# Designs tried in a protein design run: peptides against a protein of PDB entry 5Z08. Part 92

Target 1, 168 residues: chain A of PDB entry 5Z08
Amino acid sequence: RQKDEWAKKTSSLMKQLDWFIGEHLGAMLAAEELGGPVVGELMEIDPDDLSAGFNAHGKLKKATSQPDLDRRQRRIDDIWGPQDEQGQAHKRKRGADEALAASAEMRDLIEQLMNKLVEAGGDNSATYVEIPRESAAARFLVRSKVAMFHPNDARRLRLVDFGRDLDD
Target 2, 222 residues: chain B of PDB entry 5Z08
Amino acid sequence: GLPRLIDAIEEASKIPAKRRQTPIKPTIEKLTTHLYTHGASPDSLLRLADLLTLRNHLDQASLAAITRNLYPSSTVSDEVVLRFIGALGHGQLKPTLALQALFLRWLVMVYHLLENPGVLGQVYGVLFDLLDTAAIRPQLCHLLALVTRRKHVRPFRIQAILTLSRQTGGDPNLTGLLRVFKNYYPEIIVGDATKGRASAFKHPDPQWRQHLDEIQQRRSEA

## One batch from the design tools (peptide; aimed at target 1 H24 M28 F140, target 2 G86)

Design b2_p28_5 (made by RFdiffusion4)
Pose (drawn by RFdiffusion4):
Structure b2_p28_5 (pose): chain A 102 residues (1-31, 98-168), chain B 214 residues (1-190, 199-222), chain P 28 residues (1-28)
Amino acid sequence: RQKDEWAKKTSSLMKQLDWFIGEHLGAMLAAEALAASAEMRDLIEQLMNKLVEAGGDNSATYVEIPRESAAARFLVRSKVAMFHPNDARRLRLVDFGRDLDD
Amino acid sequence: GLPRLIDAIEEASKIPAKRRQTPIKPTIEKLTTHLYTHGASPDSLLRLADLLTLRNHLDQASLAAITRNLYPSSTVSDEVVLRFIGALGHGQLKPTLALQALFLRWLVMVYHLLENPGVLGQVYGVLFDLLDTAAIRPQLCHLLALVTRRKHVRPFRIQAILTLSRQTGGDPNLTGLLRVFKNYYPEIIVSAFKHPDPQWRQHLDEIQQRRSEA
Amino acid sequence: LAEERRRYRNLEEISLRLRFAAGMPLHE
């Protein structure tokens, strides 16, 4: 099957993203850098792992967030995540993976 | 003759205007004239795109003059296209929004000359996420309308464009883009973009006809 | 296969948008 290529591509891309977060983004967020990288990654991992866990239930894809998390503000500003409209302490990913003809 | 002018503009581009041993306006005009007559080669286009995209000491009037006369001879590379895409939106590395509108207008006018038009499809999300920026929205919508293929019409983008249409009170450029979206998915709840400058289109055609000569 | 493809698309768009938001050059 062609499956593990979609796996190989994902494991490779995950590493490239973590490198970017550690090398470039954590430092930008500080303005320590290492702390910002770890929390951004944990948040993205939690965000992605849940979006698929819901499959169809669009309502269950929110993760609890500290009050003034800069990682969520950046992710929302970058249009990769969205706060819940009723309260801003839960967050969901934008659902890039969903496609009508997937 | 053209590379020499670019070499001069590049050097002046590195130092402030008052420290220049010569006014640059006469040299900018020579470049503008040469581009009007002969067009820009693929390599010259790449160098000009760097000058238009990177922060330098060139003034706005000079950059706009260059952008307006950026008629390609032959083709437009991905290297050139991506530099203009990277120049879009807000950020300390990026050019003014006014120049960005000119770049987007230019990409529409040269869309048929791209070596790899699919490259815009590979950065579709970059273009789309910037629709909120009103200063460049009309030009963005026109370019997105040319670039949109079925694979790009995803539910999250459908919803985002509908929300933006409602919040802006109904931007006709947004509804024009939604029309293109509906062509791929008629299930969607319901300006046919014209060429932005016909004289520029005509002048580009004249310059491009030289490619048939040998 | 569909789940792996969905995960990939999610990750790819995140990576592209974050790099662009940070001002990284697209031609590189």

Design b2_p28_5_s1 (made by RFdiffusion4, then SolubleMPNN; from b2_p28_5, 12 letters changed)
Fold by OpenDDE base, seed 4:
Structure b2_p28_5_s1 (fold): chain B 168 residues (1-168), chain C 222 residues (1-222), chain A 28 residues (1-28)
Amino acid sequence: as target 1 above (168 residues)
Amino acid sequence: as target 2 above (222 residues)
Amino acid sequence: EEEWAKKLKTLEEIYLRLRYAAGHPLHE
C-alpha cells in the first residue's frame, strides 16, 4: 500500500541521514565544538585530525615543519615512544568520543524538532524545542536553514516550515 | 554609504563610457569593496539586481565584479530572485550568457538565504527549459539540483534530460541532475546515462561561503 | 498517508540541506 512505500522510503532516508551524521557530520561538528573549522569549511576532517587540535584561528595546527628527518624521527618516536602513543591514543579516543557525542546530539535534535512539528498540529508556537546550549549541532541546523531560533530566545529552536513548499 | 555608491553607478550606467565625464571604475571598486566588507541590504540587493539584469552602459567586467561581491547582509527577496531569473535566456535585452552563468552561480551560493526558496520551485520550468543553453548549463544544473523536489521530477523532464544527455555526449551536469532526480525516485530507469561522470554539485566557492557567513554573523550580532 | 508524505518530504529537505551545507554532494 502507498503507506508502506512511504514508510519504507522514510526508513531508508533515515538510515542514510544517520549514516551521514555518524560518518561525516559528527566529526565536523566535534571539530567545530573543539574550536576547529566551522562545519563545511573543510570538506574532509579525518577524526584522527581532530586529535591534532586547532589553532586560535580554527585552522588545523600544522605540525610545525620540523625537517622531514625530525618528522620521521618524531613519527618513529611517536610510534615507538610509549608516552606519545598513549597521548595520541588518548587524543584519538577523545576525538572519537566527541564525534559520537556530536552525532548523537544532532540526531536527537533532528528527532525532537520533527516530533514537535508533528505534535504542534499547525501551531507554530508549539514547534519549538528547548535546547540546553547553543551547540555546533544547533548552529549548523540554523546555518543550513533546517532550523530557526526563536527571535527572542536563542534556547528555543524550531524546524523551518517546509510545508508551503511540500503541499505543491 | 552603499546607497550613494549605487546612485552614482546607476547614473553612470545611463551614459555610454565614452561620454562619461568621470571614469566609473573607481566607483565600482568602492562598491565592490563595500559589498565585500559589509554586504548588501535587501533594498540594495534589489537595486543592484536591476543594475545587473537591465540593459545599461556598464561594461561586462564591472557587472561581473559586482556579481562576484554580491554578498547579502540579510535575506534575499523573491523580487531579487525573479530579477535574476528574468535575465536568463537569449535575447537582445538579456545579459550576456557569461553574466547569466554568474547570476546562476550567485543564486546557488545564496540559496540558503532566500526568504522563500519555493520561488525557485515556481519557476522550475523556466529554468529547466534553458538546459539546452550550453554556456549556462553547469550552473543551471547546480541550481536545479538545489531546487528539485519530488514535484519537479516528472517523466517528461526525465526524458528531456536523457535526450539532452545523449545529444551532449553525457554532460556531467545532466548526469548529476539525473542522480538528484533518482534521490526522489530511486526506481527511475536512467539507463547508462547515470553511469558516466556526474557533477557532485558541491558548493562552488567555499571561500565565498565563509565570507558570506562572516557577513551574516555580523548582522545577527547587530 | 499525508502525514507520512509530509514526514518524508521534511526528512528529504533536512538531509539535502545538511549535506549541502556540510560540503557534500547533493546526490550519491
Scores: peptide ipSAE 0.662, ipTM 0.859, DockQ to the pose 0.277
OpenDDE base, seeds 1, 2, 3, 5: peptide ipSAE 0.507, 0.514, 0.660, 0.659; ipTM 0.423, 0.545, 0.857, 0.857; seed 1 fails the geometry check

Design b2_p28_5_s2 (made by RFdiffusion4, then SolubleMPNN; from b2_p28_5, 15 letters changed)
Fold by OpenDDE base, seed 5:
Structure b2_p28_5_s2 (fold): chain B 168 residues (1-168), chain C 222 residues (1-222), chain A 28 residues (1-28)
Amino acid sequence: as target 1 above (168 residues)
Amino acid sequence: as target 2 above (222 residues)
Amino acid sequence: VKEWAEKLKTLEEIHLRLRYAAGHDLAA
């Protein structure tokens, strides 16, 4: 019974995390990889864009299909969502493919980091994942205080040990 | 009423100061006077939280004046709290660190009016990871001292606060927070980090508290 | 049970930090 409740909660949270990565974070990571703004360090919106971006009700003027999204979330989605620039169907498809790739990379990296932490059995030296490159995903995990680079090797990344208890 | 004043400020906030037909300062003064006299309802608090936390064309002095007069007439919702927490940290779209310090001070002063104090415990990780930001650390440590429960005191956080305490030369606010941790786990070896001066986390503004109590009492009599 | 609790706690902390760092609405 208790094990089943923990399993259900874990599964639910994993689904929420996967949804967040796929629906929001992936596009932002892809934009960073393509030379766009750093995730979470969005550049100042031009005052004219800020003025144009808000309707009389303080909502973004672009009819985002989801009326119930917070103004902040809508703004993020408008900035990182597919810019409805008239750019050719090929640019939109490429952007979508890059967002999917970035989402997959982030999911895989989180999974590897979690698995290595479990496998290490408390040995901090064994908790490092070797990353092929310093990706937007890896940098974002470090900025988010989720992971840390090895002090002498930027190709080695480890998860912060959030789960360890003092009652252990 | 208060909603009409908020409407006018919301509209003005979309327009750069140089392009406004009318100065907003008189409307801000009316708003702050109203807030000081009557407080803000839950609905008004949410709208004001958006004005304070979302990037707009309001000047910093106006935002600070609203925050200093942000007396709740009743309770503070989870949504209002989460708007302020989401506005913390570094970023071009975030409020200034000076304004963030005022938000944290406000959360400390209205903590007893939260509909669900547990909401701050849910975002504990966000608050704790901002301790390296010196400009907000005093108010942040005070808020964390109120919010911390046994479940938040973890080995990685103990190590983090000890490391940061060494790096800061023993910040008294960090020493105060570490004493709160030790209250939940007396066995924590904190070494010399607790021997220094610690903040007592006293109420930051007794006059503001008294005025808040007067506003809250008028609601209970109505 | 302990392992599942640790995993859940880890996921909670990851999810919270990623949402916050991305500037996502914490109320959503």
Scores: peptide ipSAE 0.678, ipTM 0.901, DockQ to the pose 0.759
OpenDDE base, seeds 1, 2, 3, 4: peptide ipSAE 0.678, 0.676, 0.676, 0.678; ipTM 0.902, 0.904, 0.904, 0.905

Design b2_p28_5_s3 (made by RFdiffusion4, then SolubleMPNN; from b2_p28_5, 12 letters changed)
Fold by OpenDDE base, seed 1:
Structure b2_p28_5_s3 (fold): chain B 168 residues (1-168), chain C 222 residues (1-222), chain A 28 residues (1-28)
Amino acid sequence: as target 1 above (168 residues)
Amino acid sequence: as target 2 above (222 residues)
Amino acid sequence: TEEWAKKTKELEEIYLRLRYAAGFPLHE
């Protein structure tokens, strides 16, 4: 009975988290990945705004082509192709695709972090997930203090064990 | 360095403003600038918490300025948290309610940096009993909204919020806190009087958060 | 039961922290 209640609650939380990631956080992460605002600076990022891209201050760019733009900014500018209707549709689609990719990355990363925490049985050395890159997702987890990097290796991320701290 | 600035302020805090040989304001400005630039270590935070919470001869503007710049460079210890919690409420030895509201706001903004978030859960009752204090209620409700877990949502507390909400004409912060309780117990009826505006408990200062993140990031790279 | 309770508490904390850090309300 209690196990089933916890299982149901876990399932409900996962669904809520998945919804939150898909509907809100993914677009915010994609915006951060595209050189936009850091997650939490802008509450409402339209996928269309993702396609619009961001200046160095995380504000929506007006279409100014500057040549020495960082690879990130080129991706933004590539999302910001010609303002014809077809170009806008391609931009919107690309913004949506980046939001989906960021959502998937965040979901996968949380899942891996959770699995490693469970598998480690309390050994903190075994709780680390190797991350291929310092993504917006990884950075956001760290800023949120949900995860932490290994002190000596920024490619290793572990979940904060909140379960221990709440029971004492 | 920061310790020497704290030493100078601690010594000055023992002396009434009229008897100080040197103005303290320049030292406070140096402290706040240092805190803004580098943040405070756990040890410095404890010393600053004592300066902020204990009765001394520092002026309210200086205390408020320190509090507004109290960026942790690291974690926040239980001891630091307990100094601020112990400073809450009414009493001649307590800080002003305005300063207490700043402390609660600070605790909200650094909640994710607590070494043990459970410490606030342990003092949940103490915090909850202060909800009648109107001057600190907005920040107190926000802090309680962060701290609240299923174990804290008790029938007597639900009833206390409902009663206080009625007495306050439906304070949006109390309504917000009750909605947080409803996340744990969906059966909680937030009555018609509470169908009104609820506080969302959004981060109170995004710029302060951003600056804190920059300070915290520098530590992870060091 | 303890494992499921721990997992649930962890997920709850993750969800709350992520929502809050993203600027979302703590309640719906």
Scores: peptide ipSAE 0.625, ipTM 0.837, DockQ to the pose 0.297
OpenDDE base, seeds 2, 3, 4, 5: peptide ipSAE 0.496, 0.570, 0.603, 0.614; ipTM 0.737, 0.797, 0.820, 0.828

Design b2_p28_5_s4 (made by RFdiffusion4, then SolubleMPNN; from b2_p28_5, 14 letters changed)
Fold by OpenDDE base, seed 5:
Structure b2_p28_5_s4 (fold): chain B 168 residues (1-168), chain C 222 residues (1-222), chain A 28 residues (1-28)
Amino acid sequence: as target 1 above (168 residues)
Amino acid sequence: as target 2 above (222 residues)
Amino acid sequence: VKEWAEKTKTLEEIYLRLRYAAGHDLAE
């Protein structure tokens, strides 16, 4: 009986999370990947910092050189630029596809992080997920204090142990 | 007078239309005529805001007619504003989205008569979080365009507008709001607005404005 | 039962932290 209640609660939370990722977060992450603003309130981002990008530790880079600004500007212009009706449809589709891809990446990453935590059985060294790239999703998880990078390897990500943080 | 008309409508609003002894429509017509001619005092505005925002047995056409004639004779209090803001969004107890759009339009048209325009800035988050609701988005963007200050322009909100603009295929109202944000952060790239893709947020009803000005002038001469 | 409870709590915490970081009030 209690197990079934927890299973139902987990399912409900997963649906809420999937909705949140799909309807809101995915598109924001896609915008970040395209050189848009960084996702999250936690960053007192000066407008100048919106173009800065992230270092290997998920921190905002200092204002990148003009070329990187131009690349980001182009990506934003590609999102917002005046396109003909056909171009708008293609742009909408591309934006939707990028949002879907970002949503899927975030969802998969969360699932992997949770699975590794369960499999590790308390061994922190075994809780790391290997990420193929530093994505907006990975960076956002770190900024959200949901995940942390391995201190020596930015390609390894683990879930923050929330149980320990409550007892400390 | 106006208070007696409001009393009659308040009592009628408690009773289902099928159980009313008298039709309410003639009383609504008297109310709207009075509002059109004289406007509403602050006290009357509060009472009317309650009638418009609280779930009752008044029909949508009557509520819309009252809202379209809701001319303030003086200022608009914070309490009146908060009643309308509290009525926004989804919920069984909330007004229809069509009526909510009329409320937002009203707030835009009376913005210059607010006793404290800062009250809208305090509820900025509530307003902003409703941008995904397509039915109210045009009026909501217009109101936000008036209310937005530097303190409200946060990175997450910039991103949220950009995201929503992509999802909606470039809603002109969102682009218009982003232009307002750009005034505070010039680095924000707004698509070329010259191609008619950004709302200019013009006054939604020039005739309503003119009539409001006439009502307000009578108060100053009095 | 304990494992499911832990999983649920972890998921809830993830959800709340993501929402907060995305600019949502934790109370909502």
Scores: peptide ipSAE 0.490, ipTM 0.426, DockQ to the pose 0.280
OpenDDE base, seeds 1, 2, 3, 4: peptide ipSAE 0.477, 0.488, 0.490, 0.486; ipTM 0.460, 0.557, 0.572, 0.484; seed 1 fails the geometry check

Design b2_p28_6 (made by RFdiffusion4)
Pose (drawn by RFdiffusion4):
Structure b2_p28_6 (pose): chain A 102 residues (1-31, 98-168), chain B 214 residues (1-190, 199-222), chain P 28 residues (1-28)
Amino acid sequence: RQKDEWAKKTSSLMKQLDWFIGEHLGAMLAAEALAASAEMRDLIEQLMNKLVEAGGDNSATYVEIPRESAAARFLVRSKVAMFHPNDARRLRLVDFGRDLDD
Amino acid sequence: GLPRLIDAIEEASKIPAKRRQTPIKPTIEKLTTHLYTHGASPDSLLRLADLLTLRNHLDQASLAAITRNLYPSSTVSDEVVLRFIGALGHGQLKPTLALQALFLRWLVMVYHLLENPGVLGQVYGVLFDLLDTAAIRPQLCHLLALVTRRKHVRPFRIQAILTLSRQTGGDPNLTGLLRVFKNYYPEIIVSAFKHPDPQWRQHLDEIQQRRSEA
Amino acid sequence: LATARRKYRNLEEITMRLRFAAGMPLHE
């Protein structure tokens, strides 16, 4: 099957993203850098792992967030995540993976 | 003759205007005239795109003059296209929004000359996420309308464009893009973009006809 | 296979948008 290529591509891309977060983004967020990288990654991992865990239940895809988390602000500003409209301490990913003809 | 002019503009591009041993306006005009007559080669286009995209000491009037006369001879590379895409939106590395509108207008006018038009499809999200920016929205919509293929019409983009249409009170450029979206998915709840400058289109055609000569 | 493809697309769009938001050059 062609499956593990979609796995190989994902494991490869995950590493490239983590490299970007550590090398470039954490430092930008500081203005320590190492702390910002770890929390951004943990947040993205939690965000992605849940979006698929819901499959169809669009309502269950929110993760609890500290009050003034800069990682969530950046993710929302970058249009990769969205706050819940009723309160801003839960967050969901934009659901890039959903496709009508997937 | 053209590379020599670019070499001069590149050097003046590195130092402030008052420290220049010569006014640059006469040299910018020579370049503008040469581009009007002969077009820009693929390599010259790449160098000009760097000058238009990177932060330098060139003034706005000179950059706009160059952009308006950027008629390609032959084709437009992905290297050139991506530099203009990377120049879009807000950020300290990026050019003015006014120049960004000119670049987007230019990409529409030269869309048929791209070596790899699919490259715009590979950055579709970069173009789309910028629709909120009103200063460049009309030009963004026109370009997105040319670039949209079925694979790009995803539910999150459908919802995002509908929300933006409601919040802006109904931008006709947004509804024009939604029309293109509906062509791929008629299930969607319901300006046919014209060429932005016909004289420029005509002048480009004249310059492009030289490719048939040998 | 469909889940793997969905995870990949999610990750790809995140990577692209975050790099662009940070001002990274697209041509590189």

Design b2_p28_6_s1 (made by RFdiffusion4, then SolubleMPNN; from b2_p28_6, 13 letters changed)
Fold by OpenDDE base, seed 5:
Structure b2_p28_6_s1 (fold): chain B 168 residues (1-168), chain C 222 residues (1-222), chain A 28 residues (1-28)
Amino acid sequence: as target 1 above (168 residues)
Amino acid sequence: as target 2 above (222 residues)
Amino acid sequence: TEEWAKKLKELEEIYQRLRYAAGAPLHE
């Protein structure tokens, strides 16, 4: 009885998490990977700064002289401009594929982190997951205070044990 | 009652139209008549949301007819809202964009009946990222106009709307959404990028609203 | 039972922290 209730609650919460990752967070992470804004960063940008656009790191570009603004605006307009119906379809498909990939990476990473925490049986040294790259997903987990990098190895990530903070 | 009609439609939805022993249309007509007269309870709304949003063998005309008659008799739960939001976007498993536009229109019309209006604020990014989809943009902009709070008005979103407005030749719905953003950030210049008239985001269907109010009143008197 | 409770609690905390960091309102 109790086990079945916990299983049901866990399944319900996992569905909510999967929805949140797949429908909301995945697109934001994909935007970060593509050089968009960092997920969860409060960008206080002046309206004048909005016209300058963002650099490859999602940071505000300083308003350079007028002629370069037009060329960059044209490049943004060329990247985003009226592409032929085929180009818009390709861009929509690529954006959807990137969001799907980011969602899958985040889900897999959370699952691995949770599994390692359970398998470690309280040994903090055994809780680390090896990550192939510092992805937007991995960075977001750290910024969210969900995970932490190994002090000596940025390719090793572990889940924060939230259970310990409640027994203290 | 409504639950039995939903049961029959759920079972029929599992079977291709060519393999059904009985036509579903008479049952859909009974359902839509019942919904028009009495509305849907929270439990019935959830079941109908699953029928509308999950891939099944129901025809588009039937799904649209159910959506047009989806009057809540009470409140609308977060779970129902999330079903409709999860049905948005591109993909083989997603409903048609025409049906998605009806879902968004429905969410606009029932916004005042949400148990937790904040749920739409949680999924704000999902809705915002779909603004490039022209077929649903009018209803998305209207819904976002209702949902937008100061926390959602971010510089990157302002820039995204401005960029999309230029690309669309000044879509009046995007101009309307920028005007909503300007209420939180008065310094936003709406003028030059959007030579078009801003949408006023009026209620999509006054007759539907009146009928909803009649259904809601009957429940408060009972 | 304790192990499942711990997993659920961990998952809840993950979900809340991710939502918060993404700018979603905390569920009261």
Scores: peptide ipSAE 0.415, ipTM 0.414, DockQ to the pose 0.275
OpenDDE base, seeds 1, 2, 3, 4: peptide ipSAE 0.406, 0.396, 0.400, 0.414; ipTM 0.411, 0.485, 0.432, 0.420; seeds 2, 3, 4 fail the geometry check

Design b2_p28_6_s2 (made by RFdiffusion4, then SolubleMPNN; from b2_p28_6, 16 letters changed)
Fold by OpenDDE base, seed 4:
Structure b2_p28_6_s2 (fold): chain B 168 residues (1-168), chain C 222 residues (1-222), chain A 28 residues (1-28)
Amino acid sequence: as target 1 above (168 residues)
Amino acid sequence: as target 2 above (222 residues)
Amino acid sequence: EEEWAKKLKTLEEIYLRLRYAAGADLAA
C-alpha cells in the first residue's frame, strides 16, 4: 500500500517533469545549444522564437540589419536560412527537432544520473555518469544545482547529494 | 580591494553621520561598484552580512545599495544565511522591514549558491512564523516556496496559511505558498483559497541573475 | 519503502531546481 502510493506519486512527478522538459525546457536548451540565451534568461522561448535566431548577445534578433556577421551569426543564419516561407518552415522544423533532441538528452541524462545514484549504494565515486559532450542539458543541470561535474573531469557528472535534506 | 572598502565602511558605521569627518557615500559607491564588478568572497559576504544585519549608523539607502549589489563570487555559507535570518522580525535592534524584505529577496536570488540549502529548512519554522508580517510577506513566501519540502508541509502550517489567507483577503503570496504545499500533497484541500490570484514565485530579477551568472562564470575559469 | 521515498524526494528536488532555474513558476 505505502509502496504503491510512493510509486504512484513518483510516476506522477515523472510525468510532470517530462511535460516540463518537453514543453518548456527543451526549447530553451535548444536555444542555448544554438548559441542563444542561457536557459532561464528568457522565460518562454517559443519554438517560433528559436526560428527568429539570436544575436551575439543571446537576445532575440530584432530584424535590424547590423552588419557584423560574426561566425556565430553566420552559423545561426546558416541554421536559420533565408526568411522566405520555405526557409521559415524549415527553420521552425529544425527548431522543433532541436528542442526534441534537447528534451530527450535531458530526460536521458536525468535518468542515468538517478540510476547511478541508486546503483552506487552510497559510493560517491560510482555515482558519476559519463557524458559524451558538455551539452546545454548538462550545463543546465549544473547551473540548477541538480548535478555537479567531477572536479578533475568535466565528462563526469553526478547528482548533487540532496541527502542532508532527504534524510531528515 | 574589497576588504579595505569594508574596513572603511565598518569604521564609519560606528559613527553617526553628523559626526563623520568624511562622507561615506563615495566609499559606499566604490563598494557597490566593486561588488557589481567582482562580487563578494565568502569572507567578504560574512563581513557585509554583519554590516547589513547589525544595528549601526549607516543610512538605509546605503544598506539597500549594498544589499542590491551583494553578488556572491562563490558560495554562500550557512553563517551568512543565518545572519540574514537572524535579522528578520520585529524589534528595535532589527533592521527595518524594508531592508528585511531586501534580505529575503537576496536569499531567494542566491538560493542556488547556498553551500547547504538545508540550513533554510532547519529554520523553516522561524521563517514561517513571520508570515503575518505584511511588509516582508511577498519575499518571505517566495523564499518559503524554494525552501518548502514535504517534511515542512504539516497540517498546522496548512491551517495557519488558510487562516492568514482569509484574514488578508487572499494574499496572492499565501495562495502561491498553498499551491507549493499542494505540489507535495495534491490531496490537500485548500478550498477557494487557491482559486484566487497566486504569486508565481519567478526569479525576482532576471538581470540580477544574469549578472550573478557572469560573476560566477569568472570564478570557474579562474 | 525508504528507497521509493528517497527516489521521490530526489525527483522533487530535481523538478523544483530545474523549474526554478528555468524561470518557471514554483506555484504552478
Scores: peptide ipSAE 0.656, ipTM 0.856, DockQ to the pose 0.288
OpenDDE base, seeds 1, 2, 3, 5: peptide ipSAE 0.643, 0.652, 0.655, 0.632; ipTM 0.846, 0.852, 0.854, 0.827

